Peptides against a protein of PDB entry 3PBP. Designs and how they scored, part 27

Target 1, 203 residues: chain A of PDB entry 3PBP
Amino acid sequence: LNEKDLNLILNKSLVMYESLDSTTDVIVKRNVIKQLQFVSKLHENWNSRFGKVDIQKEYRLAKVQGPFTINPFPGELYDYTATNIATILIDNGQNEIVCVSFDDGSLILLFKDLEMSMSWDVDNYVYNNSLVLIERVKLQREIKSLITLPEQLGKLYVISDNIIQQVNFMSWASTLSKCINESDLNPLAGLKFESKLEDIATI
Target 2, 203 residues: chain A of PDB entry 3PBP as posed
Amino acid sequence: LNEKDLNLILNKSLVMYESLDSTTDVIVKRNVIKQLQFVSKLHENWNSRFGKVDIQKEYRLAKVQGPFTINPFPGELYDYTATNIATILIDNGQNEIVCVSFDDGSLILLFKDLEMSMSWDVDNYVYNNSLVLIERVKLQREIKSLITLPEQLGKLYVISDNIIQQVNFMSWASTLSKSINESDLNPLAGLKFESKLEDIATI

## One batch from the design tools (peptide)

Design b1_p20_1_s1 (made by RFdiffusion4, then SolubleMPNN; from b1_p20_1, 13 letters changed)
Fold by OpenDDE base, seed 5:
Structure b1_p20_1_s1 (fold): chain B 203 residues (1-203), chain A 20 residues (1-20)
Amino acid sequence: as target 1 above (203 residues)
Amino acid sequence: MLETKQQIGKLLVERQLAKE
């Protein structure tokens, strides 16, 4: 992580925090607060070592709003609690992947096959956001936060106690993006949904 | 675009169910 990346993460965390209101789910509130606390501590530590970091850019975050249905939900995760949520852009358009972490150290990558915002034009009001399971990644670590960088498509940073790991899913997300944009599913037939996990830094 | 996403969703569900 460089100073610029840290600032981006901090800005995102701040925007997420500012987006919290009385209608926000308690779990979401807690997660955003925890993320902000973590990033703030990281920023403080960074400032102590390298000097004051100025936040230069504000970013708009798309908030995932409303109730969610995950299909299929992994049976092994029924006994575990969701700890973090993140949205990762896979192209410069509107296509994104949702990631949810659990207290067993699992990550699930989810596809939004139905969006509430698009249902307003349809006579059928969809009350629930539909999320479809793409992949489960088992880290076997306590996940403290999920971080995304707007300029890094298809990449998720997972922060645990001592390690920052990158989950890179561009191997399949690039094809998925293309399929959506071109309205052609043929490239999905042989596609494997396997993300790359890499250790980036020790904290 | 919406229809494509729905079709993708269906395909993904089918793949997950086939792994179980």
Scores: peptide ipSAE 0.624, ipTM 0.935, DockQ to the pose 0.489
Fold by OpenDDE base, seed 3:
Structure b1_p20_1_s1 (fold): chain B 203 residues (1-203), chain A 20 residues (1-20)
Amino acid sequence: as target 1 above (203 residues)
Amino acid sequence: MLETKQQIGKLLVERQLAKE
């Protein structure tokens, strides 16, 4: 098995898990979970699909598309290092959330409020892409990898040493997407940016 | 769309600062 094949199997296993419902036979559920556990153990031995992220001076993330600034950067994370990065689609358009993991077991969910490509038309050249903090999720685990599935909007899978967890932020991301697409911020009033964390499988 | 995203960004920053 190469890394690509393993990732494919992992993705298939995650899709199978998401297909489970209350009516699914207990044996089927157990088999899917066991498969997911096995594949996840194998995946832990490999580098994250997205690789490690180094935070440069001034809390900037360097990507091929240019540096990113995080605002506000959580003060508690100043002494910690970013370990993984992922991008999660929240709609069928181009709206996305950026997730960064840290070695303290934190996830930060980030909103791109400025895109570099759009700044070319403005007299003010934005040298940095702006990332705005939406939510910090504290897992208190060593995060080994972040996994996203294109068909699963607003869902992030986090693999640690002993568990696979799902972070589901569609509770707020659906509203956020609507606000962007309709150019109406009113639905954000009173919206709680609290993601749902669920244990998927013990490894 | 750009203006909306900027406004959202501002709102989100304000909310985070209020939590600290």
Scores: peptide ipSAE 0.617, ipTM 0.938, DockQ to the pose 0.405
Fold by OpenDDE base, seed 4:
Structure b1_p20_1_s1 (fold): chain B 203 residues (1-203), chain A 20 residues (1-20)
Amino acid sequence: as target 1 above (203 residues)
Amino acid sequence: MLETKQQIGKLLVERQLAKE
């Protein structure tokens, strides 16, 4: 992690925190708070070692709105609870991947194949957003937070107790983006949906 | 674009189901 990355992470954490409302799932809310606390501590430590990092507020929250269905839902995850959700841009055309973390340390990467205009404030959900399972990544760690950086396409940062990891899915997301934008599915033939996991920093 | 996304979704589901 460099100063810029840490600043972006902190900014995103702050924005996530500020976005919490009464409709936010309690677990998600708790995790966002924990994330903010954690990142704030990192920032404090960073500032003490390397000098003050200026936090620029960027209000770029891509949140999944409304209820959604995941298809197929991994059977192994039925007994586990979702802990975090993030949306990651894969191109400048606003194509995105949704990521959900679970308390077993799994991440699922999801494709939005159908989007409905939905509000969390709607009591009667007639429509669900459709999310399609692309990949399951097993981290086997307690996931505290998911962080995305607006300028880093197809990258997700996962914060656990002692480590920040990067999930990079541009290996397949670039192709997916192309398929969407060009309305051509042919490039998906033989494509492996395997993300790269890298340790970024030990905390 | 919407149709393409739906087709992609279908393809992805099929792939996941084939792995199970």
Scores: peptide ipSAE 0.626, ipTM 0.936, DockQ to the pose 0.469
Fold by OpenDDE base, seed 2:
Structure b1_p20_1_s1 (fold): chain B 203 residues (1-203), chain A 20 residues (1-20)
Amino acid sequence: as target 1 above (203 residues)
Amino acid sequence: MLETKQQIGKLLVERQLAKE
C-alpha cells in the first residue's frame, strides 16, 4: 500500500460515508463509519511522516471504482490511531498481506480479497473493494516502524523503543498462497490464522 | 483468480464474525 492507494481508500471511504442515509442498515453504517475513522487516522499518520497528500484528486475515481471496506474492523481498535502500514509478500506470484499497526500496540493482518486494478480487467465488475481482517496481534508496545525484507516471505519486523520483534505468518500464509494460486479453498478448512511472534533483538 | 480471492475473503469474514 502506497500513498496513492491510501488516498484512494480514504476517498472511497468518504464516498461510502456520504452515501449513508436513514434507510441504511445499522451494521453497514457502523462499518462505514469505522472504516472512515480508520483510514482517516492512517492518513493523518501518513501525512505526518511523508507530507500532505491531495485527497481531492482521487475523489472522482472513488465514485467510479466504488467503495472500499475493511471487514470486520475490530471494535476495540475503533478509538485508536493507525501508526504504520506495510505490505508483505507471501509468495513469488505477488500475493501479499497488508499489515497496519495501532497506537495501542496492536497489529492487524489484512487480506486484499478484491484488488481495484483487477476489478477493471474483469467483465464482472465487483463494486465492493475490501481489506479483510485475518488476524489481530497484540504487542502492547509503542510501534515505531514496520520493516519487510523481500527475501523473507511472510515475515514482518516490528521496531519498538527497545526491541525488534518478528511476526511470522507463513504457518497460514503458505496455505493461503496455495489456495489462491490453485483456486482451491479446501486447504483453508480448519486452518488457524495464528502468527508466531518472536523477539529478535534488544536495542 | 479474482473469484478465488473473493471466496477467500468471504470465508475469512465469516471466521472473524464467528469469534465474536
Scores: peptide ipSAE 0.626, ipTM 0.934, DockQ to the pose 0.540

Design b1_p20_1_s2 (made by RFdiffusion4, then SolubleMPNN; from b1_p20_1, 13 letters changed)
Fold by OpenDDE base, seed 5:
Formats: structure tokens, C-alpha cells, sequence
Structure b1_p20_1_s2 (fold): chain B 203 residues (1-203), chain A 20 residues (1-20)
């Protein structure tokens, strides 16, 4: 098993978990959960053994795309280090949320309010990616990896030492997507940017 | 669409500054 195979199995296991409903046979449900736990443990052991931060392709893209500016940057996070980055689709179009994790166990959810302006000034390709702070989620855990599934809009999976958690922000992201697509900001008035955190599996 | 995103960004910043 290589890293790609492990990630593929993990993604498949997460998809299978989300497909479970009240009509699913108890044995099947138990097997899917056990598989998810097993794969998660393998993923943890893989990351610890090989020192490979499962840097999603998106993190590599973020590095390739240059520095990003977060506005406002949370003052409480100035002394902490970013550990992971993920991009989560919120619709079937081009609208996405950026998530960054920190070593304090915080997640920040970020909005891209500006398109990447390539400064065409020949000598200084400063990619200024503007990111706006939407929400800070405090998990109080060491975040090992962030996983997204392209078929699961507005969902982020967070892997820590002992648990897989789902962050679901569709409560506000559906409205945000609508506002962008319809060019109407009125529905954002009074909208609470509060994501739902759910424990998926213990490791 | 671009202008809308910029306006959303501004609104979000203003909201965060007001909560501090």
C-alpha cells in the first residue's frame, strides 16, 4: 500500500460511511465503521512513520500559488503554526472555502474574496491571495490531516490521534453560495457562521 | 460575480471587526 492507495481507501471508507442509513444492515454498518477505524489507524501510522504530512494537492497548489493573506488574522493564532490546508467545494460551480489548521487545534474557515491577481511585474510574481476569515473552530486536538471528498459539499473531515470528526458548514455555505451566484447579499444579513462538528469514528 | 465576492469579503471583515 502506498500513500495514494491509502488515501483512496480512506476516501472510499468515508463515502461508504456517509451512505449508511437506518435501513442498512447492522452487520454492514459495523463492518463499515470497523473498516473506517482501521484505515484511519493505518493513515495515522503512515503519517507518523514516514513524516509525510498528507499534504493534499491543494496544499501543494497553495504553495505554488504563493503567499496568502488572511484578513483579519486572529490575534490568538499569531504564535501558532499552520499545519494543514484544504479546499472544500460548497457548490457544483467554482465556489469554495479554504480551511487552515493550526498546532493549537484550531481550524479557520476562509473565503476567497479576490481572484488571484497575477502581478505581471516581471521581477516579483507576488501572488496576493486574499482570504477572509469566516469562522474559527476550536477542536483542542492535534490535527494530523484534513480530508475532503469532492462529492460531499461543505464537509471537511479532520483526523486527530484518537478520532475522526466531520466539520459541516453547509448551514451557512449554502446561503453564501446562493448569494454569490445570484449576486444578492441580503441573505447574509443576520446569518450565523457556525459550523456543525460531529464525531464520526474513534481511532 | 467578482464584485459580489469582493463585497462579501468586505462585509465579513466588517462583521469580524465589530465582534472584537
Amino acid sequence: as target 1 above (203 residues)
Amino acid sequence: MLKTKEQIGKMLIERRLAEQ
Scores: peptide ipSAE 0.566, ipTM 0.928, DockQ to the pose 0.401; fails the geometry check
Fold by OpenDDE base, seed 2:
Structure b1_p20_1_s2 (fold): chain B 203 residues (1-203), chain A 20 residues (1-20)
Amino acid sequence: as target 1 above (203 residues)
Amino acid sequence: MLKTKEQIGKMLIERRLAEQ
């Protein structure tokens, strides 16, 4: 996969995404979001100086077929369209948060509770892309883009028409990272999943 | 680690369902 191929896949995924409307079946919306997530992750990995994502040929042929399940899905977002997706690192390891924006100006922060065991078995293509809702952040703005910086853990930059905002999850993400890494859930008891929103710049 | 993530996921779901 070269950069041109990645951009082509990204563009196709974005076009498919833009074709989604309020009448589009939830399953279809979820499938398109998965494609965007996959391509976004590939793009991030490509831009990250970290090595050849040896996307084995099998990954190219993997039709992003699998129910993307957000649990619980916010009922208020049922009629809204997702607009952007980003992956935010919360530690220097492998732990990440998935963020999806919607056209109502909401962000949802999602936890991958199941590691994709890519069973490359064509027949057992259980893309259990399970995502769990952590937080909904209401920006009440048209979100144009989501930007992440790999050196800035637990931070998401949201670009709207005239404002760049930072969403900072480190208030809870540091604890979450620790719980995962230490296999101890006790620190999650009573933890508030409330991110900090700050205006960074007016555009 | 995998089991921990699953447990975290379950806990988060249960919390959100309780907050509705």
Scores: peptide ipSAE 0.576, ipTM 0.924, DockQ to the pose 0.575; fails the geometry check
Fold by OpenDDE base, seed 3:
Structure b1_p20_1_s2 (fold): chain B 203 residues (1-203), chain A 20 residues (1-20)
Amino acid sequence: as target 1 above (203 residues)
Amino acid sequence: MLKTKEQIGKMLIERRLAEQ
């Protein structure tokens, strides 16, 4: 997404926002627009939340915080290229989900099962940070950008050519957060890792 | 916490491999 394209999306989204009668959808759209405006101003500083991903031969993410290995890597994505990465908070702590988009229109939601602090321990050096596959979401669209809002836990906004969609994974992420914080895995038994996809705005 | 995350990771890997 270049600056010109982003400005066009912003303008279209503003017009659409003004035409909406739904209060909930309006608030969400406003927040997405504000975030897009922020991204448009910061085009030079694509940080770990807004950037292209290069995947190395062994399914490693080289950018963000070091080399990451995705386990298991979906076989269907082997010939596709990662296009965007985002990190989404799932609680008021530091628990997060990593999302990677691909040029087939897929999103993968990933769990960091190792903390980076341990990767630097001389006694327990891990060369590859582990990212564990939680879910694959198939959008079947060209994904231009991924947006996260700090005040919206477990929500990812996906921008394609003609639509902004919300991926909401709090249905499972709330349980995951609880399991981490309480050191109890029992609630994960039988938990469905299925995110909700909703159309937020037409572009 | 760290051990819990590792255990979660293992469980998730096993689940995803079973679905493929």
Scores: peptide ipSAE 0.575, ipTM 0.926, DockQ to the pose 0.424
Fold by OpenDDE base, seed 1:
Structure b1_p20_1_s2 (fold): chain B 203 residues (1-203), chain A 20 residues (1-20)
Amino acid sequence: as target 1 above (203 residues)
Amino acid sequence: MLKTKEQIGKMLIERRLAEQ
């Protein structure tokens, strides 16, 4: 996660919060508020570690990129703060999984079910980036960083204080990729979304 | 492709709601 990515998520979360009105569904409203809280805490933590991020400059640029919604948001993570984000390719066709880490040592694996079509049609502007929860992985460690290698599909490296772990989700991501590319959901019905965790190296 | 992603998203949400 770089400062730009954090600012992007923050801006998206702010736009979503600003879009809330009295007619907004209670669940949607709750999710937006929680996302904003999450990203705000992440931003505070980032600012404390790396210095002040000028949110205002990026906010103007990010208005174009719409808010993110995580659905369902894990209730257990409501009180925790995101620490890192990564995007992991699952095929060569640009299908990807989003991973977010939390300060409780959890990882969530997320699916982008809506592509931001830059609809130039103002009326069909998809204002919301939808992220769907696939899996929660509990590492029970302080996550320092997330690393991805472009040549390694469906693999995420998690760096903690004394260990590097690999999260490998190709057990389900290969099927997911195939379902997307072939427009066939049938293989997903019995699929277990369980990633493999392996210790790679001691630090 | 876009419709498929949306359908996958709905299915995943429904599955998570059923597990609760």
Scores: peptide ipSAE 0.572, ipTM 0.922, DockQ to the pose 0.535

Design b1_p20_1_s3 (made by RFdiffusion4, then SolubleMPNN; from b1_p20_1, 15 letters changed)
Fold by OpenDDE base, seed 5:
Structure b1_p20_1_s3 (fold): chain B 203 residues (1-203), chain A 20 residues (1-20)
Amino acid sequence: as target 1 above (203 residues)
Amino acid sequence: MLETKQKIGQFLVEEQLAKQ
């Protein structure tokens, strides 16, 4: 993790935090707060070691606002609590994957099959986002933060206590993006929804 | 576009159900 990446994470975490309101699910609120606390701690530790990091308020995260319906929901996760949420761009357009982490160390990668128009009406927040399960990745670690970089399509960084891991799903996300953009599902036939996990850095 | 996403969603659900 470099200073630029940390700043980006902080900005994202701050945007997520600032987007919390009274209608936000308690679990989501707790998760965003925990993420912000963790990232802030990382930032403090970074600043103490490497000097002051300037946090540029540049990134509007498209917030996926809950509640979410996940279909199918992995039965093994019913007893676990969501810990983090992130949105990852898969192309230079508007196509994105939602990732949710759980306290069992699982990641789920999710597809938004319904574009719920953000009703401009603050009062008509469509509370039910449809999310479809693409993949479950079991890390067997306590997930502290999820990081995405806008320049890195189909890549998610997972921060645990001692390691940063990259989840790379471009193996299937490129095809998915193409299917959306071309309105053709044929390329999905036989596609394996298996992401690559790689250790990036020790913390 | 919306219809395509819905069809993709249905496909993905079916893929997950087939793995159970």
Scores: peptide ipSAE 0.641, ipTM 0.943, DockQ to the pose 0.458
Fold by OpenDDE base, seed 2:
Structure b1_p20_1_s3 (fold): chain B 203 residues (1-203), chain A 20 residues (1-20)
Amino acid sequence: as target 1 above (203 residues)
Amino acid sequence: MLETKQKIGQFLVEEQLAKQ
């Protein structure tokens, strides 16, 4: 098994888990959970063997040289190191949320308010990747990996040492997507940017 | 669309500043 194969199996296991409902047989539920636990342990062992993708270099490079500005940047996270990055689709179009994890166990959810227009015109290279802070989720765990499934809108899976958790932000992301697509900001008024955290499986 | 995203960005910044 290579990393790609392991990720594929993990993704399949997560999809199977999400397909479970109240009508699903108890034996099926138990088997899916056991499979997910097994694959997650394999993934943990894989990450430990091959090293954490040192996103630190690219993110530190992004902090120092990169056009990405996070506004406002959480002051508490200034002393912490980014560990993972993920992009989560919020609709079937082009709207996405960026998630960055930190070594304090925080997740930040970020909005891209400026699209890098690759203007081929050299003069208007707005290299400024503006990222706006939407939410900080404090897991207080060592985050090993972030997993996203393209077919699961507004869902992020977080793997830590002992648990897989789902972060679901469709409660606000559906409204955000609508606002973008309809060019109407009115639905944002009074919207709570609070994601749901759910324990999926103990590793 | 770009203008809308910028306005959303500004709104979100203001929301975060208000939570401080």
Scores: peptide ipSAE 0.632, ipTM 0.946, DockQ to the pose 0.385
Fold by OpenDDE base, seed 4:
Structure b1_p20_1_s3 (fold): chain B 203 residues (1-203), chain A 20 residues (1-20)
Amino acid sequence: as target 1 above (203 residues)
Amino acid sequence: MLETKQKIGQFLVEEQLAKQ
């Protein structure tokens, strides 16, 4: 991680924290707080070693709003609890992937195949967003946080207790983006939906 | 665009089901 990336992570973590409200799931809320605590410690350690990092930009957190369905839902995850949700842009046209983490250390990458009008009405939770399973990534670690950087398309940062990992899905997401934008599914044939996992930093 | 996303969704579901 460079200084710029750390700043972006910190900003995103702050925005996530600020986005917490009374409707936020307790587990998600706890994880966002833990993330902020963690990133704050990283920032402190960075500042002590490399000087003060200036956080200049606030990034808007894109969240999936309302209830959603996942199809197919991985049967192995039925007994596990979702811990974090993130949205990752895959192009400049605002195509996005949704990621959900679970307490088994799994990540699922999801496609929004239906754009429903976000129901802001707490009483009218009738709008199920459809999410389609693309990939399951097993990290076998307690996932503390999911972080996205606005400038980094198709990349997700996963924070656990002792490591930050990058999930890079541009290997398939670039093709997916093209299919959406060109209204052509032919490039999906034979495409492998396999993300790259890389260790970025130990904590 | 919406129709394309729906078709992509269907394709992805089928791909997942084929892996089970």
Scores: peptide ipSAE 0.641, ipTM 0.943, DockQ to the pose 0.434
Fold by OpenDDE base, seed 3:
Structure b1_p20_1_s3 (fold): chain B 203 residues (1-203), chain A 20 residues (1-20)
Amino acid sequence: as target 1 above (203 residues)
Amino acid sequence: MLETKQKIGQFLVEEQLAKQ
């Protein structure tokens, strides 16, 4: 299985899941979810540029490239553990949002305001990659997996025990992408950083 | 680009602090 084949299977599994309704047998729903969870875990392992995030030590995401700091870190999450991480593209220029899930059922959406590759050209080696909090999404569910599809910009699929939910943040991410690419922050004024949450299907 | 991202980061921090 290559990445393309996995994405195809994932897409087919999502389409199959979206076809589920209240009349669908519970066993069928569970089987579709299990398949989607399995494919999703495989996909996450391939897309996980970050590996397992152990946030417990000083709110640092250890990449091979160095620790990440999250600012501000939500105080309510200090007692909770990070469970999953995903990176979501927001444009074709490789601008991305980082998402981290917690065992309280929260998602945090994060912006990379420092790129390490650019710090090599500056005499000041920035040892810490900065991640900035954009939004906290409270799902109040046990998050099992995070799924991203490369062809679906600004969309994150969240898998729990009984539901798959889509988080769509293109409402603000399109503006953010424009601000980055045009080097103009004016469009951020008055922008609401509120993602749309949609249930794909329930068990 | 780097300066823009840093400015965006600062803006986003301020927005979050204003919500607290």
Scores: peptide ipSAE 0.642, ipTM 0.945, DockQ to the pose 0.444

Design b1_p20_1_s4 (made by RFdiffusion4, then SolubleMPNN; from b1_p20_1, 12 letters changed)
Fold by OpenDDE base, seed 2:
Structure b1_p20_1_s4 (fold): chain B 203 residues (1-203), chain A 20 residues (1-20)
Amino acid sequence: as target 1 above (203 residues)
Amino acid sequence: MLETKQQIGKFLIEKQKAKE
């Protein structure tokens, strides 16, 4: 995810929130609110690091494009703040995993089950952006930064305090990549979505 | 490819529900 992608997500989340009315199902309403809070916290963190982003123009355009969804929203993270975001390649193609860190020391790994359209063309119907929860990794550390290396597929480096840790999710990501590329979901049956955590170095 | 990703998404959602 880049700044533009984050803005898109935020805008769509805002649009979804504004679409809520008295007839909206209570569960849907709650989920939309949670999503908006999540994305807002992420955006605040982004702004603190990279400067304020004006989303007003994009927001107006997003009213025509539809909502963003996170499924399922990690309820335990509702009161926590997102601290970092990273995108990790899982193959030499275009398949990627999104990772978000939180101030409780958690990482969530997310799958883009719908391609995000950055087209804000008012005349073009764009499908809802969607992120799906794959795994929550609890590090129980203050996460300072996330680092990815393009030559290292399915690996995320987490810097916390005086320790660098590696999160390796190729155990499941290789299968996921295969499923996408071959349009076959059969290999997902019985697959465990558990990443490997290793200490790499002390800083 | 799009359909496959959507199906994967649905699969993952169901897995999370089963863990709860």
Scores: peptide ipSAE 0.613, ipTM 0.931, DockQ to the pose 0.525
Fold by OpenDDE base, seed 3:
Structure b1_p20_1_s4 (fold): chain B 203 residues (1-203), chain A 20 residues (1-20)
Amino acid sequence: as target 1 above (203 residues)
Amino acid sequence: MLETKQQIGKFLIEKQKAKE
């Protein structure tokens, strides 16, 4: 599978998901959701390997019964469409942050409070990949692509029309990683979830 | 680990609600 093929499958899966309505058979709905979850996972894995995520189709992530539930969903983004998704590792383990860009130039940083792998073991299909809002970064630019580098933890590169910017969130992600790994939430108290934005290059 | 992540999620949600 190449990037183009994966994007095609993702787009098809998204279209299928969006076609679901109240009249859709429960079995069909479940199958489509499962497929979308699987493809999304593949896309995340692809991003981690190749460092670039480009989603060709605009979609709304915050669906009441969708694989991507964002809590809370920023009210200002309700009318906007997600354009790109990236996954960024924050440690040498498997802890990661999900980033979603919107067509208003916003970037949201999200925490996965439920792992998909655990949803498969429970007969009760938790359809919702719960994503929790950590931070909103307003770039006020058209975001064309998101790039991650495997060797650079907690860093995201945002490509817009004329500039590449780096979003560095290790200031809080290191603490978050520690909290997860040590099963201790105390260090989160008083932590500021503010990422650093830097201009890297003019395009 | 799962419980910790869930607790973190709850914490983050509460923090965002406090900002609004």
Scores: peptide ipSAE 0.611, ipTM 0.931, DockQ to the pose 0.549
Fold by OpenDDE base, seed 1:
Structure b1_p20_1_s4 (fold): chain B 203 residues (1-203), chain A 20 residues (1-20)
Amino acid sequence: as target 1 above (203 residues)
Amino acid sequence: MLETKQQIGKFLIEKQKAKE
């Protein structure tokens, strides 16, 4: 995820929030609010690190787009702030996992289960508006940054104050990739979505 | 491929619900 992607997600979340009314189901309303809170926190964090982003133009374009969803959003993270976001390739066919870190030291690994085909800008930019929770990894550390290496599939490097750790999710991501590419979900039934955490280096 | 991703999404959601 880059800045543009985040802006698009934010815009969609705003549009969805604005669509709420007195007749809206309580569960739907709650989910939309929580999603907006999540995305807003991401945006705030992004702006704090990289400067202010003007989302006005993108917001106008987003009005014609569908809603954004995160399902499920971990309830324990409602009061925490998203700190970093990364996209990790799991194969050479552009299948990827989205990772978001929080200020409680948690990582959530997310699956993009819906690809948007509509463009948002003149460059024919495409965004995803649906994310599904795969796994929560609790590091219990302050996460400073997330690093990915293009040549290392299914690996995320987490930088904390004194340590670099590797999150390796190829144990399940290889199967997931295969399921996507072969259009066969059978291998998922017994699959454990548990990533491996390893200390790489002390800082 | 798109349909498969959607099905995977549904599967993952149900799996999370079962943990709760």
Scores: peptide ipSAE 0.613, ipTM 0.931, DockQ to the pose 0.545
Fold by OpenDDE base, seed 5:
Structure b1_p20_1_s4 (fold): chain B 203 residues (1-203), chain A 20 residues (1-20)
Amino acid sequence: as target 1 above (203 residues)
Amino acid sequence: MLETKQQIGKFLIEKQKAKE
């Protein structure tokens, strides 16, 4: 099993988990959960053996390429290092949220308020992305990996040493998507930017 | 759309400042 195969199995396992309902056979449910736990353990072992996935690699996977600025950058995070990055779709269009994890166990959810600015200098192609802070989620865990599924809007899966957690931000992201698509900011008034955290499986 | 995103960005920044 290589890293790509493991990620594919993990994604399939997560999809299967989300497909479970009250009508699903108990044995099937148990098997899916066990599989998810097993794959998660394998993923942990893989990361420990081969080192943490380079932030740059994750950055490429998140479709956000190049340097970015975060405004405002949380002062508490100045002394911490970013560990993972992910991009999560919030609608069937092109609207997305960027998530960055830190070694203190924090997740920051970010909005791309500007399109990528490209500056062409004679010898250097420099691009800058503007990212705006929406929410900070404190997990107080060592975050090993961030996983997104393209068919699951506004959901982020966080893999830590002993648990897989789902961060669901559709409570506010659906409104945000609507505001963007309709060019109307009125629905943002009074909106709480609070994501839901759910434990999926223990490792 | 670009203008809307910029306005949203400003709105979000203001919200963060209010929390501090």
Scores: peptide ipSAE 0.596, ipTM 0.935, DockQ to the pose 0.346

